# Designs tried in a protein design run: peptides against a protein of PDB entry 6JX3. Part 39

Target 1, 85 residues: chain A of PDB entry 6JX3
Amino acid sequence: AEFRLRPEISVAQTDYGMVLLDGRSGEYWQLNDTAALIVQRLLDGHSPADVAQFLTSEYEVERTDAERDIAALVTSLKENGMALP

## One batch from the design tools (peptide; made by RFdiffusion4, then SolubleMPNN)

Design b2_p18_3_s2 (from b2_p18_3, 6 letters changed)
Fold by OpenDDE base, seed 4:
Structure b2_p18_3_s2 (fold): chain B 85 residues (1-85), chain A 18 residues (1-18)
Amino acid sequence: as target 1 above (85 residues)
Amino acid sequence: SRKPYVRPSITRLGTLEV
């Protein structure tokens, strides 16, 4: 299924990186550059497989590791209330 | 040439008054 942020989550670009803000609770999280890149591509409609291919083409990472890291990030975003299940 | 890879991470920064 498509990756989506929860309706109450806002995205901000800061000097310190991408920040996700929960507009109801006020809780906010910083994403490092890799996490931000993954989230941006998923939000643009790319599949996790697409993102893994992109990562392996641009960065020194193996496909299996890229896929694992994407899956772990998505899980974290869901578990921490930022992404829809 | 591919760039160095850094694993994705998220960090909870806190709670803002909203």
Scores: peptide ipSAE 0.731, ipTM 0.913, DockQ to the pose 0.936
Fold by OpenDDE base, seed 5:
Structure b2_p18_3_s2 (fold): chain B 85 residues (1-85), chain A 18 residues (1-18)
Amino acid sequence: as target 1 above (85 residues)
Amino acid sequence: SRKPYVRPSITRLGTLEV
């Protein structure tokens, strides 16, 4: 299934990096550079596997760690009401 | 050459008046 943000979520690019704002609750979250990169690629239609391959090719990270980190991030985004289940 | 890796992180900043 495709990764999508909830419709009430807005993406802001700030001096602090990517910020996700819930337009209903007002709660907002900062993503670090890696998280922002992952989210951007997922939103562009890349699969988690694609993103893991990208991370391992560009960064000093092993495939297993990349996959685990991507999965954990996606789970967090869903649990915190930013991404659709 | 591959770059140093930093694990992804999200941080709740707070709540804006909406």
Scores: peptide ipSAE 0.732, ipTM 0.913, DockQ to the pose 0.946
Fold by OpenDDE base, seed 1:
Parts: sequence; C-alpha cells; structure tokens
Structure b2_p18_3_s2 (fold): chain B 85 residues (1-85), chain A 18 residues (1-18)
Amino acid sequence: as target 1 above (85 residues)
Amino acid sequence: SRKPYVRPSITRLGTLEV
C-alpha cells in the first residue's frame, strides 16, 4: 500500500530537523535524520523493501534490523496520526 | 564505506497554536 501523510499534516525543515505538524490540532513531532530519510523515500514512492535496501547499502545495519525499524516507524506514524492507514 | 547507523525515532514536541 502507498505511504501517505494525512491531509492535515505539513512537513517543515527546521534547525531541529524534519518536523511534522498537524494543521488542525497543532501537535508536532520531530524526526531524527534516519526517520526523515525513510519518510522522504517512502513519500517519493519507494517501497519499504526499497528503503531497507538503501539503508543496508549506505549504513552499518543488517537487512532484518532495517526492515524492523522501517515497520516500527511506519506504525508509529500511523498510530500518532501523521500517516494514513 | 557504510556510515554508522542510528535507529529512526520520532519525538512529540508539543502543540502549537494554529
């Protein structure tokens, strides 16, 4: 399934990193560099498998760990109202 | 060579008036 942010979510680049802002509630979340990288690639249309391959090629991480971390991040983004289910 | 890996994280910063 396609990864998409909820319509009310805005992406901002700040001095503190990538921030996702809910334009209705005002709630906002900071993503660290790895999370931002994953989100950007997913939004660009890459699959979780593509992102896992990218992470293992660029960073000192094993495939299984990359897959776990991507899945956990996506779940968190959905559960915290940033991404569509 | 590959870069050091940091696990992804999100942190709730709070609520802004909108």
Scores: peptide ipSAE 0.731, ipTM 0.914, DockQ to the pose 0.925
Fold by OpenDDE base, seed 2:
Structure b2_p18_3_s2 (fold): chain B 85 residues (1-85), chain A 18 residues (1-18)
Amino acid sequence: as target 1 above (85 residues)
Amino acid sequence: SRKPYVRPSITRLGTLEV
């Protein structure tokens, strides 16, 4: 249930957004502002449902769309070796 | 007033020598 990054992943904040670096492979990814916000809240212990509620309160997005986008991002981060399953 | 929504995205930038 808890969202966690893999131990080899480093997080860097740049003027152009959040970057995740795999310290073993060297592969690195940039997150846009929305993705970074979602990841930050998940890492802080908020559930995907909590994050969806936050997004719908702050942004012009419907609950179903927010939930879909969160789930898709989490899946991508897991599939690309950034987040633990 | 709610802000415009941009879908989350990730972009692979490349591979650094580590």
Scores: peptide ipSAE 0.731, ipTM 0.914, DockQ to the pose 0.956

Design b2_p18_3_s4 (from b2_p18_3, 6 letters changed)
Fold by OpenDDE base, seed 5:
Structure b2_p18_3_s4 (fold): chain B 85 residues (1-85), chain A 18 residues (1-18)
Amino acid sequence: as target 1 above (85 residues)
Amino acid sequence: SKRPYVRPSITRLGTLEV
């Protein structure tokens, strides 16, 4: 299934990096550079496997760690009401 | 050359008046 943000979530690019704002609750979250990169690629239609391959090709990270980090991020985004289940 | 890797992180900043 495709990765999507909830419709009430807005993406803001700030001096602090990517910020996700819930337009209903007002709660907002900062993503670090890696998280922002992952989210951007997922939103562009890349699969988690695609993103993991990208990370391992560009960064000093092992495939297993990349996959685990992507999965954990996606889970967090869903649990915190930013991404659709 | 591959770049240093930083694990992804999200941080709750707070709540804005909406």
Scores: peptide ipSAE 0.729, ipTM 0.912, DockQ to the pose 0.946
Fold by OpenDDE base, seed 4:
Structure b2_p18_3_s4 (fold): chain B 85 residues (1-85), chain A 18 residues (1-18)
Amino acid sequence: as target 1 above (85 residues)
Amino acid sequence: SKRPYVRPSITRLGTLEV
């Protein structure tokens, strides 16, 4: 299914990177550049497979590692209340 | 040429008054 942020989550671009803010609890999280890139592409409608292909084409990372890292990030975003299940 | 890869990470920064 498509990757979506929870309705209460806002995205902010800061000098320190992408920040996700929960507008109800006030909890906020910083994403590093790679995480931000992955989230942006997923939100744009790219599949995890698309993102993995992008990462392996642009960065020194193996496909298996890219896929694992994407899956782990998505899981973390869901478990920490930022993304819909 | 491919760029160095850094694994994705998220960091909880805290809670803002909302």
Scores: peptide ipSAE 0.727, ipTM 0.911, DockQ to the pose 0.937
Fold by OpenDDE base, seed 1:
Structure b2_p18_3_s4 (fold): chain B 85 residues (1-85), chain A 18 residues (1-18)
Amino acid sequence: as target 1 above (85 residues)
Amino acid sequence: SKRPYVRPSITRLGTLEV
């Protein structure tokens, strides 16, 4: 399934990194560099498998760990109201 | 060579007036 942010979510680049802001509630979340990278690639249309391959090619991480971390991030983004289910 | 890996994380910063 396609990864998409909820319509009310805005993306901002700040001195503190990537921030996702809910334009209705005002709640906002900071993503670290790895999370921002994953989100950007997913929004660009890459699959979680594509992102895992990218991470293992560029960073000191094993495939299984990359897959787990991507899945956990996506779950968190959905559960915290940033991404569509 | 490959770069050091940092696990992805998100942190709730709070609520802004909108």
Scores: peptide ipSAE 0.728, ipTM 0.912, DockQ to the pose 0.923
Fold by OpenDDE base, seed 2:
Structure b2_p18_3_s4 (fold): chain B 85 residues (1-85), chain A 18 residues (1-18)
Amino acid sequence: as target 1 above (85 residues)
Amino acid sequence: SKRPYVRPSITRLGTLEV
C-alpha cells in the first residue's frame, strides 16, 4: 500500500520541476508540477485517496478525474522502474 | 477560488552516463 521509490532512484529539484534519476541505468524523467505534488504527498505517507481529496480541494478537478490521474501516474512510475510495485 | 488543474505528466529526458 505504501508508495516508495526504488532505491536506485534519486530525486532532484530543479527550477523546471522534479527530476527522477535512475542511478543504475542513467535514465531520467521530468515531472510536471502536478505529478511532483502527487509524488511528494505519496512519499510523505498520504494515500491516493488523501491525495485525491487534496487535489479536489485546491484545484478545478473532479474526484473521479483526480483518482484516475493519480492511479495512472503511479502505474507509469512503476512501469518505468521509478517506484516499487 | 480553486486553481486551474493540469493533469500530471512525466517526460523521459534521456540517459546520463553513470
Scores: peptide ipSAE 0.727, ipTM 0.913, DockQ to the pose 0.955

Design b2_p18_4_s1 (from b2_p18_4, 10 letters changed)
Fold by OpenDDE base, seed 5:
Structure b2_p18_4_s1 (fold): chain B 85 residues (1-85), chain A 18 residues (1-18)
Amino acid sequence: as target 1 above (85 residues)
Amino acid sequence: MNFRGGRRIEVPRLRPRP
């Protein structure tokens, strides 16, 4: 299944970077630059494997580390009610 | 709409390849 945000979640760009806003709870989460980059690419339809390949090509990171970071982020977004399971 | 309880989600910062 493709990565998708929950319908109540909106994305805002702020002076401090990407923010995910929960329109029901009123909670929000600020993403750092790397997290925002991954989320943007996933939302654009890239698979986690595609994103890992992108990261290893553009940044000084090993494939295994990129995959772990992506997986951890996706898990966090799901567990915190931002992404659909 | 007012938002509350701001939290940070961080992935380790990556360095661009030259």
Scores: peptide ipSAE 0.592, ipTM 0.864, DockQ to the pose 0.525
Fold by OpenDDE base, seed 4:
Structure b2_p18_4_s1 (fold): chain B 85 residues (1-85), chain A 18 residues (1-18)
Amino acid sequence: as target 1 above (85 residues)
Amino acid sequence: MNFRGGRRIEVPRLRPRP
């Protein structure tokens, strides 16, 4: 399924990196560089498989590790109420 | 809107290939 943010979530770019903002609760989450890169690619319409291929091509990471990290991030974003299930 | 409760979401840092 397509990765999408919940409607109450907005994205902000800060000097410290990407931040996801919850307009209902007022909570926010700062993403590290790798997480931000993955989220950006997913929001641009790339599949998790596309992102894994991108990561293994550009960075010193094995495919299995990239896939695991992407899956864990997506799960975290859903569980924390940032992404739609 | 004022934001609170800042948390970090981190994926293991990756090193660029040379």
Scores: peptide ipSAE 0.591, ipTM 0.867, DockQ to the pose 0.528
Fold by OpenDDE base, seed 2:
Structure b2_p18_4_s1 (fold): chain B 85 residues (1-85), chain A 18 residues (1-18)
Amino acid sequence: as target 1 above (85 residues)
Amino acid sequence: MNFRGGRRIEVPRLRPRP
């Protein structure tokens, strides 16, 4: 299924990059540049495989490492209640 | 609405290809 944030999560762009805001709990999560880039691409409808291809083309990273980074991020976002399962 | 309890989500920083 496509990557989606939970309805209570809002995205804000700040001087420090992307921030995810939980409208129910009041918590917020700051993403570093790479995490923000991945999340933006996923929210645009790109698959993890698409994002991995993008990362390997634009950055000095191997495909396996890109896939691992993406998977770890997606898992974290789901398990921390920011993304839908 | 006020937001609190900021946390970080970090993925290893990548170097752009030249």
Scores: peptide ipSAE 0.587, ipTM 0.865, DockQ to the pose 0.546
Fold by OpenDDE base, seed 3:
Structure b2_p18_4_s1 (fold): chain B 85 residues (1-85), chain A 18 residues (1-18)
Amino acid sequence: as target 1 above (85 residues)
Amino acid sequence: MNFRGGRRIEVPRLRPRP
């Protein structure tokens, strides 16, 4: 399934990095650089597999680790109510 | 919209390939 944010979540770019904003609760989540990069690629329509390939090409990371990091992030975003299941 | 608090989501930092 396509990665999508929940309707109440918006993205803000700040001097401190990407922030996900919950318009209902008034809470926000600040992403570190790697998380922001992954989320941006997913929101741009790349699959997790595409993102893993991108990460291994551009960064010193093994494919397995890239896949795990992406999966863990997606899970976290879903569990924390930011992404649709 | 007033945002009351924030949390961090972190993925291990990656080093660019040379």
Scores: peptide ipSAE 0.589, ipTM 0.864, DockQ to the pose 0.528

Design b2_p18_4_s3 (from b2_p18_4, 10 letters changed)
Fold by OpenDDE base, seed 3:
Structure b2_p18_4_s3 (fold): chain B 85 residues (1-85), chain A 18 residues (1-18)
Amino acid sequence: as target 1 above (85 residues)
Amino acid sequence: MNFRGKRRIEVRELRPRP
């Protein structure tokens, strides 16, 4: 299944980086650069595997570490009500 | 003006390959 944000969640670009906004609760989450990069690629339609390949190509990270970090981020986004299950 | 989020979501910082 494709990665999707929950309908109440919107993306904002700020001077401090990417922010996810919950339009119902008013809560918002600031993403660091790596998290923002991953989320952007996922929202652009890349699979987690595609993103892992991208990260290992562009950055000094091993494939296994990239995969783990992406999976952990996706899980966090789902569990915290930002992304659809 | 300082922006302060409710929460911060972080993944390890990555170094670009040379």
Scores: peptide ipSAE 0.629, ipTM 0.861, DockQ to the pose 0.687
Fold by OpenDDE base, seed 2:
Structure b2_p18_4_s3 (fold): chain B 85 residues (1-85), chain A 18 residues (1-18)
Amino acid sequence: as target 1 above (85 residues)
Amino acid sequence: MNFRGKRRIEVRELRPRP
């Protein structure tokens, strides 16, 4: 299934990186660089597998580590109400 | 709009391949 943010979530680009903003609760989440990169790629329509391939090609990370980190991030974003299930 | 309750979401820092 396509990765999508919930409609109440907005993306803000700041000098300190990507921030996800909840327009209903007023809460926000700051992403570090790796998390932001993954989210950006997912929002662009890349699959988790595509993102894993991208990470392993551009960075010193093993495929299994990339896959695990992506999966954990996606789960966190869904569970925290930022991404649609 | 005022936002509150900052949380940080982090994935391991990665080193670019040379």
Scores: peptide ipSAE 0.631, ipTM 0.870, DockQ to the pose 0.539
Fold by OpenDDE base, seed 5:
Structure b2_p18_4_s3 (fold): chain B 85 residues (1-85), chain A 18 residues (1-18)
Amino acid sequence: as target 1 above (85 residues)
Amino acid sequence: MNFRGKRRIEVRELRPRP
């Protein structure tokens, strides 16, 4: 299934980077540059495999590390109530 | 809209390939 944010989550671009805002709890999460890049590509409809290929092509990162980092991020976003399961 | 409890989600910093 494709990566999707929960409907109560809003995306904001700030001077400090991408922020995900929970309209129910009032909590928000700031993403660092790498996390924001991954989330944006996933939201644009790229698969985790597509994102891993993109990262290894454009950045100095091993495929296995890119895949692990993407999987961990997706899990975190789901567990913290930002992304749909 | 007011938000509280700022948290940070981080993935390792990446260096662009030359």
Scores: peptide ipSAE 0.635, ipTM 0.868, DockQ to the pose 0.540
Fold by OpenDDE base, seed 4:
Structure b2_p18_4_s3 (fold): chain B 85 residues (1-85), chain A 18 residues (1-18)
Amino acid sequence: as target 1 above (85 residues)
Amino acid sequence: MNFRGKRRIEVRELRPRP
């Protein structure tokens, strides 16, 4: 399934990185660099597998760790009401 | 639009390959 943000979520770029804003609740989430990189690629249409390959090629991370971190992030974004199920 | 609650979502920081 394609990764998508919920319609009430907006993306903002700040000096401190990517921020996701919930227009209904008034909550916002600041992403660190790794999280922002993953979200950006997912929103661009890359699959989690594509992102894992990208991370292992560009950074000192094992494939299994990259896959787990991506899956955990996606789960977090869904549970926090930022991404659609 | 004003936002009230700040949270931080983090994934492990990665070191670029040389």
Scores: peptide ipSAE 0.632, ipTM 0.870, DockQ to the pose 0.518

Design b2_p18_4_s4 (from b2_p18_4, 11 letters changed)
Fold by OpenDDE base, seed 2:
Structure b2_p18_4_s4 (fold): chain B 85 residues (1-85), chain A 18 residues (1-18)
Amino acid sequence: as target 1 above (85 residues)
Amino acid sequence: MNFRGRKEITVPELKPRP
């Protein structure tokens, strides 16, 4: 299924990277560079498999590790109320 | 986790291939 942010979540860029902000609660989460890269590609419509292939091609990471990192990030974003289930 | 008073979500940083 398509990765989507919840309607109340906005994306902001800061000097330190991407931030996801909940406009209703004021809660926010800053993403490190790798997390931001993954989120950007998912929001552009790439599947987790696409992103894993991208990561393994551009970075020194094994496919299994890339897939695990992506899955963990997606789970975190959903559980912390930033992404739709 | 929190860093400098901010909520933060991280993925292990990756090393670019040459």
Scores: peptide ipSAE 0.552, ipTM 0.831, DockQ to the pose 0.453
Fold by OpenDDE base, seed 1:
Structure b2_p18_4_s4 (fold): chain B 85 residues (1-85), chain A 18 residues (1-18)
Amino acid sequence: as target 1 above (85 residues)
Amino acid sequence: MNFRGRKEITVPELKPRP
């Protein structure tokens, strides 16, 4: 299914990078550059497979590692209430 | 995938290809 943030989550750009803010709780999570890049691509409608291909093309990373990192990130975002299941 | 500090979500940083 399409990756989507929960409706209460806002994306904010800070001097230190992307932040996901829960407007209801006030809790926020800062993403490092790689995580932000993945989230941006997913939000733009790219599939995890698309993102993995992008990462392996642009960065020195193996496909398996890219896929694992994307999957782990998506899982974390869902489990921490930032992304819809 | 790592959580750094209280509220930081990290994926291992990647080195751009030349």
Scores: peptide ipSAE 0.525, ipTM 0.817, DockQ to the pose 0.371
Fold by OpenDDE base, seed 5:
Structure b2_p18_4_s4 (fold): chain B 85 residues (1-85), chain A 18 residues (1-18)
Amino acid sequence: as target 1 above (85 residues)
Amino acid sequence: MNFRGRKEITVPELKPRP
């Protein structure tokens, strides 16, 4: 399944990094650097497997840990109303 | 990064390979 943000969610950049904004409520979530990197690649059309390969190639992380971090992030984005199920 | 006072979503920070 393709990763997509919910229609009411938009991306903004701040001095502290990427934020996801709910256009209805005005609530927002700030992402740390690694989370922002993963979200950017997913939104660009890369699969979770693509992202895991990218992370293990560019950073000191094991494949299993990269996969776990990506899965946990996607789950959080869905459960907090930012990404479509 | 620390976002105290804000809603945040974080993943453990990664160290670039040399």
Scores: peptide ipSAE 0.557, ipTM 0.826, DockQ to the pose 0.463
Fold by OpenDDE base, seed 3:
Structure b2_p18_4_s4 (fold): chain B 85 residues (1-85), chain A 18 residues (1-18)
Amino acid sequence: as target 1 above (85 residues)
Amino acid sequence: MNFRGRKEITVPELKPRP
């Protein structure tokens, strides 16, 4: 399924990195650099598999670890009300 | 991934390949 943010969530770029903002509650989530990179690529339409391939090509990470990190991030974003199920 | 104060969401940082 396509990765999508919930309609109330906006993306902001700050001096501290990517932030996801909830327009209803005012809550925000600061992403670290790796998380931001993953989210950006997913929002651009890349599949988790595409992102894993990208990470293993550009960074010193094993495929299995990349896949796990992506899956964990996506799960977290869904569970915390930022991404659609 | 980890949370901090429910204001930060993190994935282990990666080292760029040379």
Scores: peptide ipSAE 0.540, ipTM 0.821, DockQ to the pose 0.386

Design b2_p18_5_s1 (from b2_p18_5, 5 letters changed)
Fold by OpenDDE base, seed 2:
Structure b2_p18_5_s1 (fold): chain B 85 residues (1-85), chain A 18 residues (1-18)
Amino acid sequence: as target 1 above (85 residues)
Amino acid sequence: SARDAELAARRALRRALA
């Protein structure tokens, strides 16, 4: 299944990093640069596996750890009402 | 290079209220 943000969520680039803003509640979440990179690639249509491969090529991280971190991030985004289930 | 340290600390997301 494709990764998608909820329709009420807006993406903004700030001097402090990527922000996801809930236009209905006003709540927002700031992503660190690695998380932002993951989200951007997922939104571009890359699979979690693709993103994991990318991370291992860019950073000193094991594939398994990258996959786990991506999965955890996706779960958090869904549970916190930013991404569609 | 290394990935963002905040991700390693499970702080990939930081919640804030307007």
Scores: peptide ipSAE 0.138, ipTM 0.763, DockQ to the pose 0.033
Fold by OpenDDE base, seed 1:
Parts: sequence; structure tokens; C-alpha cells
Structure b2_p18_5_s1 (fold): chain B 85 residues (1-85), chain A 18 residues (1-18)
Amino acid sequence: as target 1 above (85 residues)
Amino acid sequence: SARDAELAARRALRRALA
């Protein structure tokens, strides 16, 4: 299944990083650079596996750790109403 | 270093979204 943001969510690039903003509630989350990178790649159509491989090449991190980070981020974004289930 | 960046990223992610 593809990763998608909820329709009311806007992506804003700020001087301090990517922000996901709910246009209805005003709730927002600022993503750190790694989280932003993950979200960007997922939105571009890369699979979590693709992203994990990318992260292991970008950072000194094990594949398992990258997979956990991606899964945790996706779960958090869904739970916080930013991403579609 | 790459390891330092990863550690910082993990900490930031945990603080922001956990």
C-alpha cells in the first residue's frame, strides 16, 4: 500500500525543516531532517524497503534499525492524523 | 560523522514524535 498524507495536510518547508500542517485543526509537526527525508521518499513512491536501503547508505546505521525507524515514523504520522491509515 | 548524525536523528525523532 502506498504512503499518503491526509488530504487536509499541507507540507511546508521552513527555515527549520519540513512541517506537516493540518489545515482544519491547525495541528502540526515539525520533522527532523531524517524524518523529512523518509517522508519525501515515501511520497515519491519509494517503498519502506527502498528507504531503509537508502538510509543505510546515508548514515552509519544497520538495516534493522533503519526499518524500525521508518516503521515508527509511519505509525506516528498515522496516529497523529497526518497520514492515511 | 555518519554515526553522530544517526544518533542525533534518532534523538530528534524520539523527542518530536514519540
Scores: peptide ipSAE 0.031, ipTM 0.629, DockQ to the pose 0.038
Fold by OpenDDE base, seed 4:
Structure b2_p18_5_s1 (fold): chain B 85 residues (1-85), chain A 18 residues (1-18)
Amino acid sequence: as target 1 above (85 residues)
Amino acid sequence: SARDAELAARRALRRALA
């Protein structure tokens, strides 16, 4: 299924990076630049494979590392209540 | 550990995007 945030989650761009805010609990997470880029692409409808290819083509990142980080990030966002399962 | 490896990879990605 396509990556989606939970309906109560809002996205904000700040001078320090992307922030995901839970409007119900008030909990929020500030993403580092790598995570923000990945989330942006996923929300735009790109698959994890698309994102991995993007990272390897645009930056000096190994495919295996990109795939692993994307998978871990997605899992973390789901477990932390930011993304839908 | 898997956790350590993932953390290292995340740091590597951050450096690559910097």
Scores: peptide ipSAE 0.035, ipTM 0.638, DockQ to the pose 0.042
Fold by OpenDDE base, seed 3:
Parts: C-alpha cells; structure tokens; sequence
Structure b2_p18_5_s1 (fold): chain B 85 residues (1-85), chain A 18 residues (1-18)
C-alpha cells in the first residue's frame, strides 16, 4: 500500500530537522536525520524495499536490520497519528 | 557505523506540543 500522511499533518523543514505537525491537536514530532530520510523517500513513492537498499548503501547496516528499522518507523508513524493505515 | 545507525533509528521521533 502507498505510504501517505494523514490529511491534518503538515511537513516542515526546520533548522533542527524535519517536523510533522498535527494541525488539529497542535502536537508535533521532530524526526532525526535517518527517520526524515526514510519518510522523504517513502513520500516520494519509493517502496520500503527501495529505502532498505538505499540505507544499506548509505550506512554500514545489514539489509535485514534496515528493513526492521523502516518497519518500526512506519508503525510508529501510524500509531502516533501521522501516517494513514 | 552499524551501531550509530541503530541508535539513530531508536531515537527517530521526538514529540512535543506546538
């Protein structure tokens, strides 16, 4: 399924990193550089498999570890109301 | 490194109120 943010979520680039803001609750989440990279690629239409391949080329991590990290992040984004199921 | 990447992944999100 396509990765999408909830309609009430806005994306902002700040000097401190990527931020996701919930316009209804006022809650916001700051992403570290790795998480921002993953989210940006997913929003650009890359698959989790694409992102995993990219991470293994950018960092000294195994493919299986990259896949688990991506899955964990996506789950967190959905559970915290940022991404659509 | 692999260790640095793993630590970064665990601290992926920080929550606050605007």
Amino acid sequence: as target 1 above (85 residues)
Amino acid sequence: SARDAELAARRALRRALA
Scores: peptide ipSAE 0.138, ipTM 0.741, DockQ to the pose 0.032

Design b2_p18_5_s2 (from b2_p18_5, 5 letters changed)
Fold by OpenDDE base, seed 1:
Structure b2_p18_5_s2 (fold): chain B 85 residues (1-85), chain A 18 residues (1-18)
Amino acid sequence: as target 1 above (85 residues)
Amino acid sequence: SARDAELAARRALREALE
């Protein structure tokens, strides 16, 4: 289904990169540029397949590697309490 | 607010880098 952040999570664009902040706990995660790009596109409604295709076109990475990276990131964000299951 | 979140994030990141 649709990738969504938890309602208590805020997205901040900082000079140090994209940051996801939990407004309740104060916990935060900084995303590197690739992760930020993935999250941005997912939040914009692109499917993981769309994002994988985008990554392979933008960076010299294999499709399978892009898919694995996206899956790992999504899983991590869910496990870290940033994204809805 | 978005502004508050941005400020908080900047502060947190600055602290983490120090």
Scores: peptide ipSAE 0.023, ipTM 0.559, DockQ to the pose 0.032
Fold by OpenDDE base, seed 4:
Structure b2_p18_5_s2 (fold): chain B 85 residues (1-85), chain A 18 residues (1-18)
Amino acid sequence: as target 1 above (85 residues)
Amino acid sequence: SARDAELAARRALREALE
């Protein structure tokens, strides 16, 4: 299934980075550059495999590390109520 | 500071979404 944010989550770009805001609770999260990149690509419809390939091609990161980072981030976003399960 | 940055980010986000 496609990666999707929960409907109440808004995305904004700030001078301090990409921010996710829960419009209902008011809770917000600032993503670091790597996380923001992953989220952006996932939201654009790229698969985790696509994103992993992108990371390995653009940055000095091993494929397995990229895959783990992506999986961990996705899990975190779901557990923290930002992404749909 | 981290506090100031977070506060500023929150304000900026709020304004951007208004």
Scores: peptide ipSAE 0.025, ipTM 0.534, DockQ to the pose 0.024
Fold by OpenDDE base, seed 5:
Structure b2_p18_5_s2 (fold): chain B 85 residues (1-85), chain A 18 residues (1-18)
Amino acid sequence: as target 1 above (85 residues)
Amino acid sequence: SARDAELAARRALREALE
């Protein structure tokens, strides 16, 4: 399924990294570089498989590790109210 | 820092809503 942020979430590119801001609650989350990269690619329309391949190529990590990281991040974003289910 | 990022995010949000 298509990865999408909830409508109340705004993405800001800052000097300190990608930040997700909930415009309703005021909560914000700063993503580390890897998480930001994953989110960026997913929002650009790449599949989790695409992202996993990208990570393995760029960082020389195992495919299974990349897939697990992506899945964990997506789950967290959904559970924490940042991404749509 | 995180605080600066928050301020930047809030500013960006405000500008996006205008």
Scores: peptide ipSAE 0.025, ipTM 0.565, DockQ to the pose 0.025
Fold by OpenDDE base, seed 2:
Structure b2_p18_5_s2 (fold): chain B 85 residues (1-85), chain A 18 residues (1-18)
Amino acid sequence: as target 1 above (85 residues)
Amino acid sequence: SARDAELAARRALREALE
């Protein structure tokens, strides 16, 4: 299944990083650089496995740790109403 | 940082993010 944001969510770039804004409630989530990179890659159509491989090449992180972090982020974004299930 | 993290706020002005 493809990773997709909910239709009411907008992506904004700020001096502090990527922000996901709910246009209805005004709630927003600010992502750190790594989380923003993950979201960007997922929105571009890369699978979590693809992103994990990418992260291991950019950072000194184990593949399993990258996969776990990606899964946690995706789950969080879904639970917080930013991403579609 | 290799770790994902996010901060949340209940209210924000859209204009401030644009």
Scores: peptide ipSAE 0.027, ipTM 0.584, DockQ to the pose 0.027

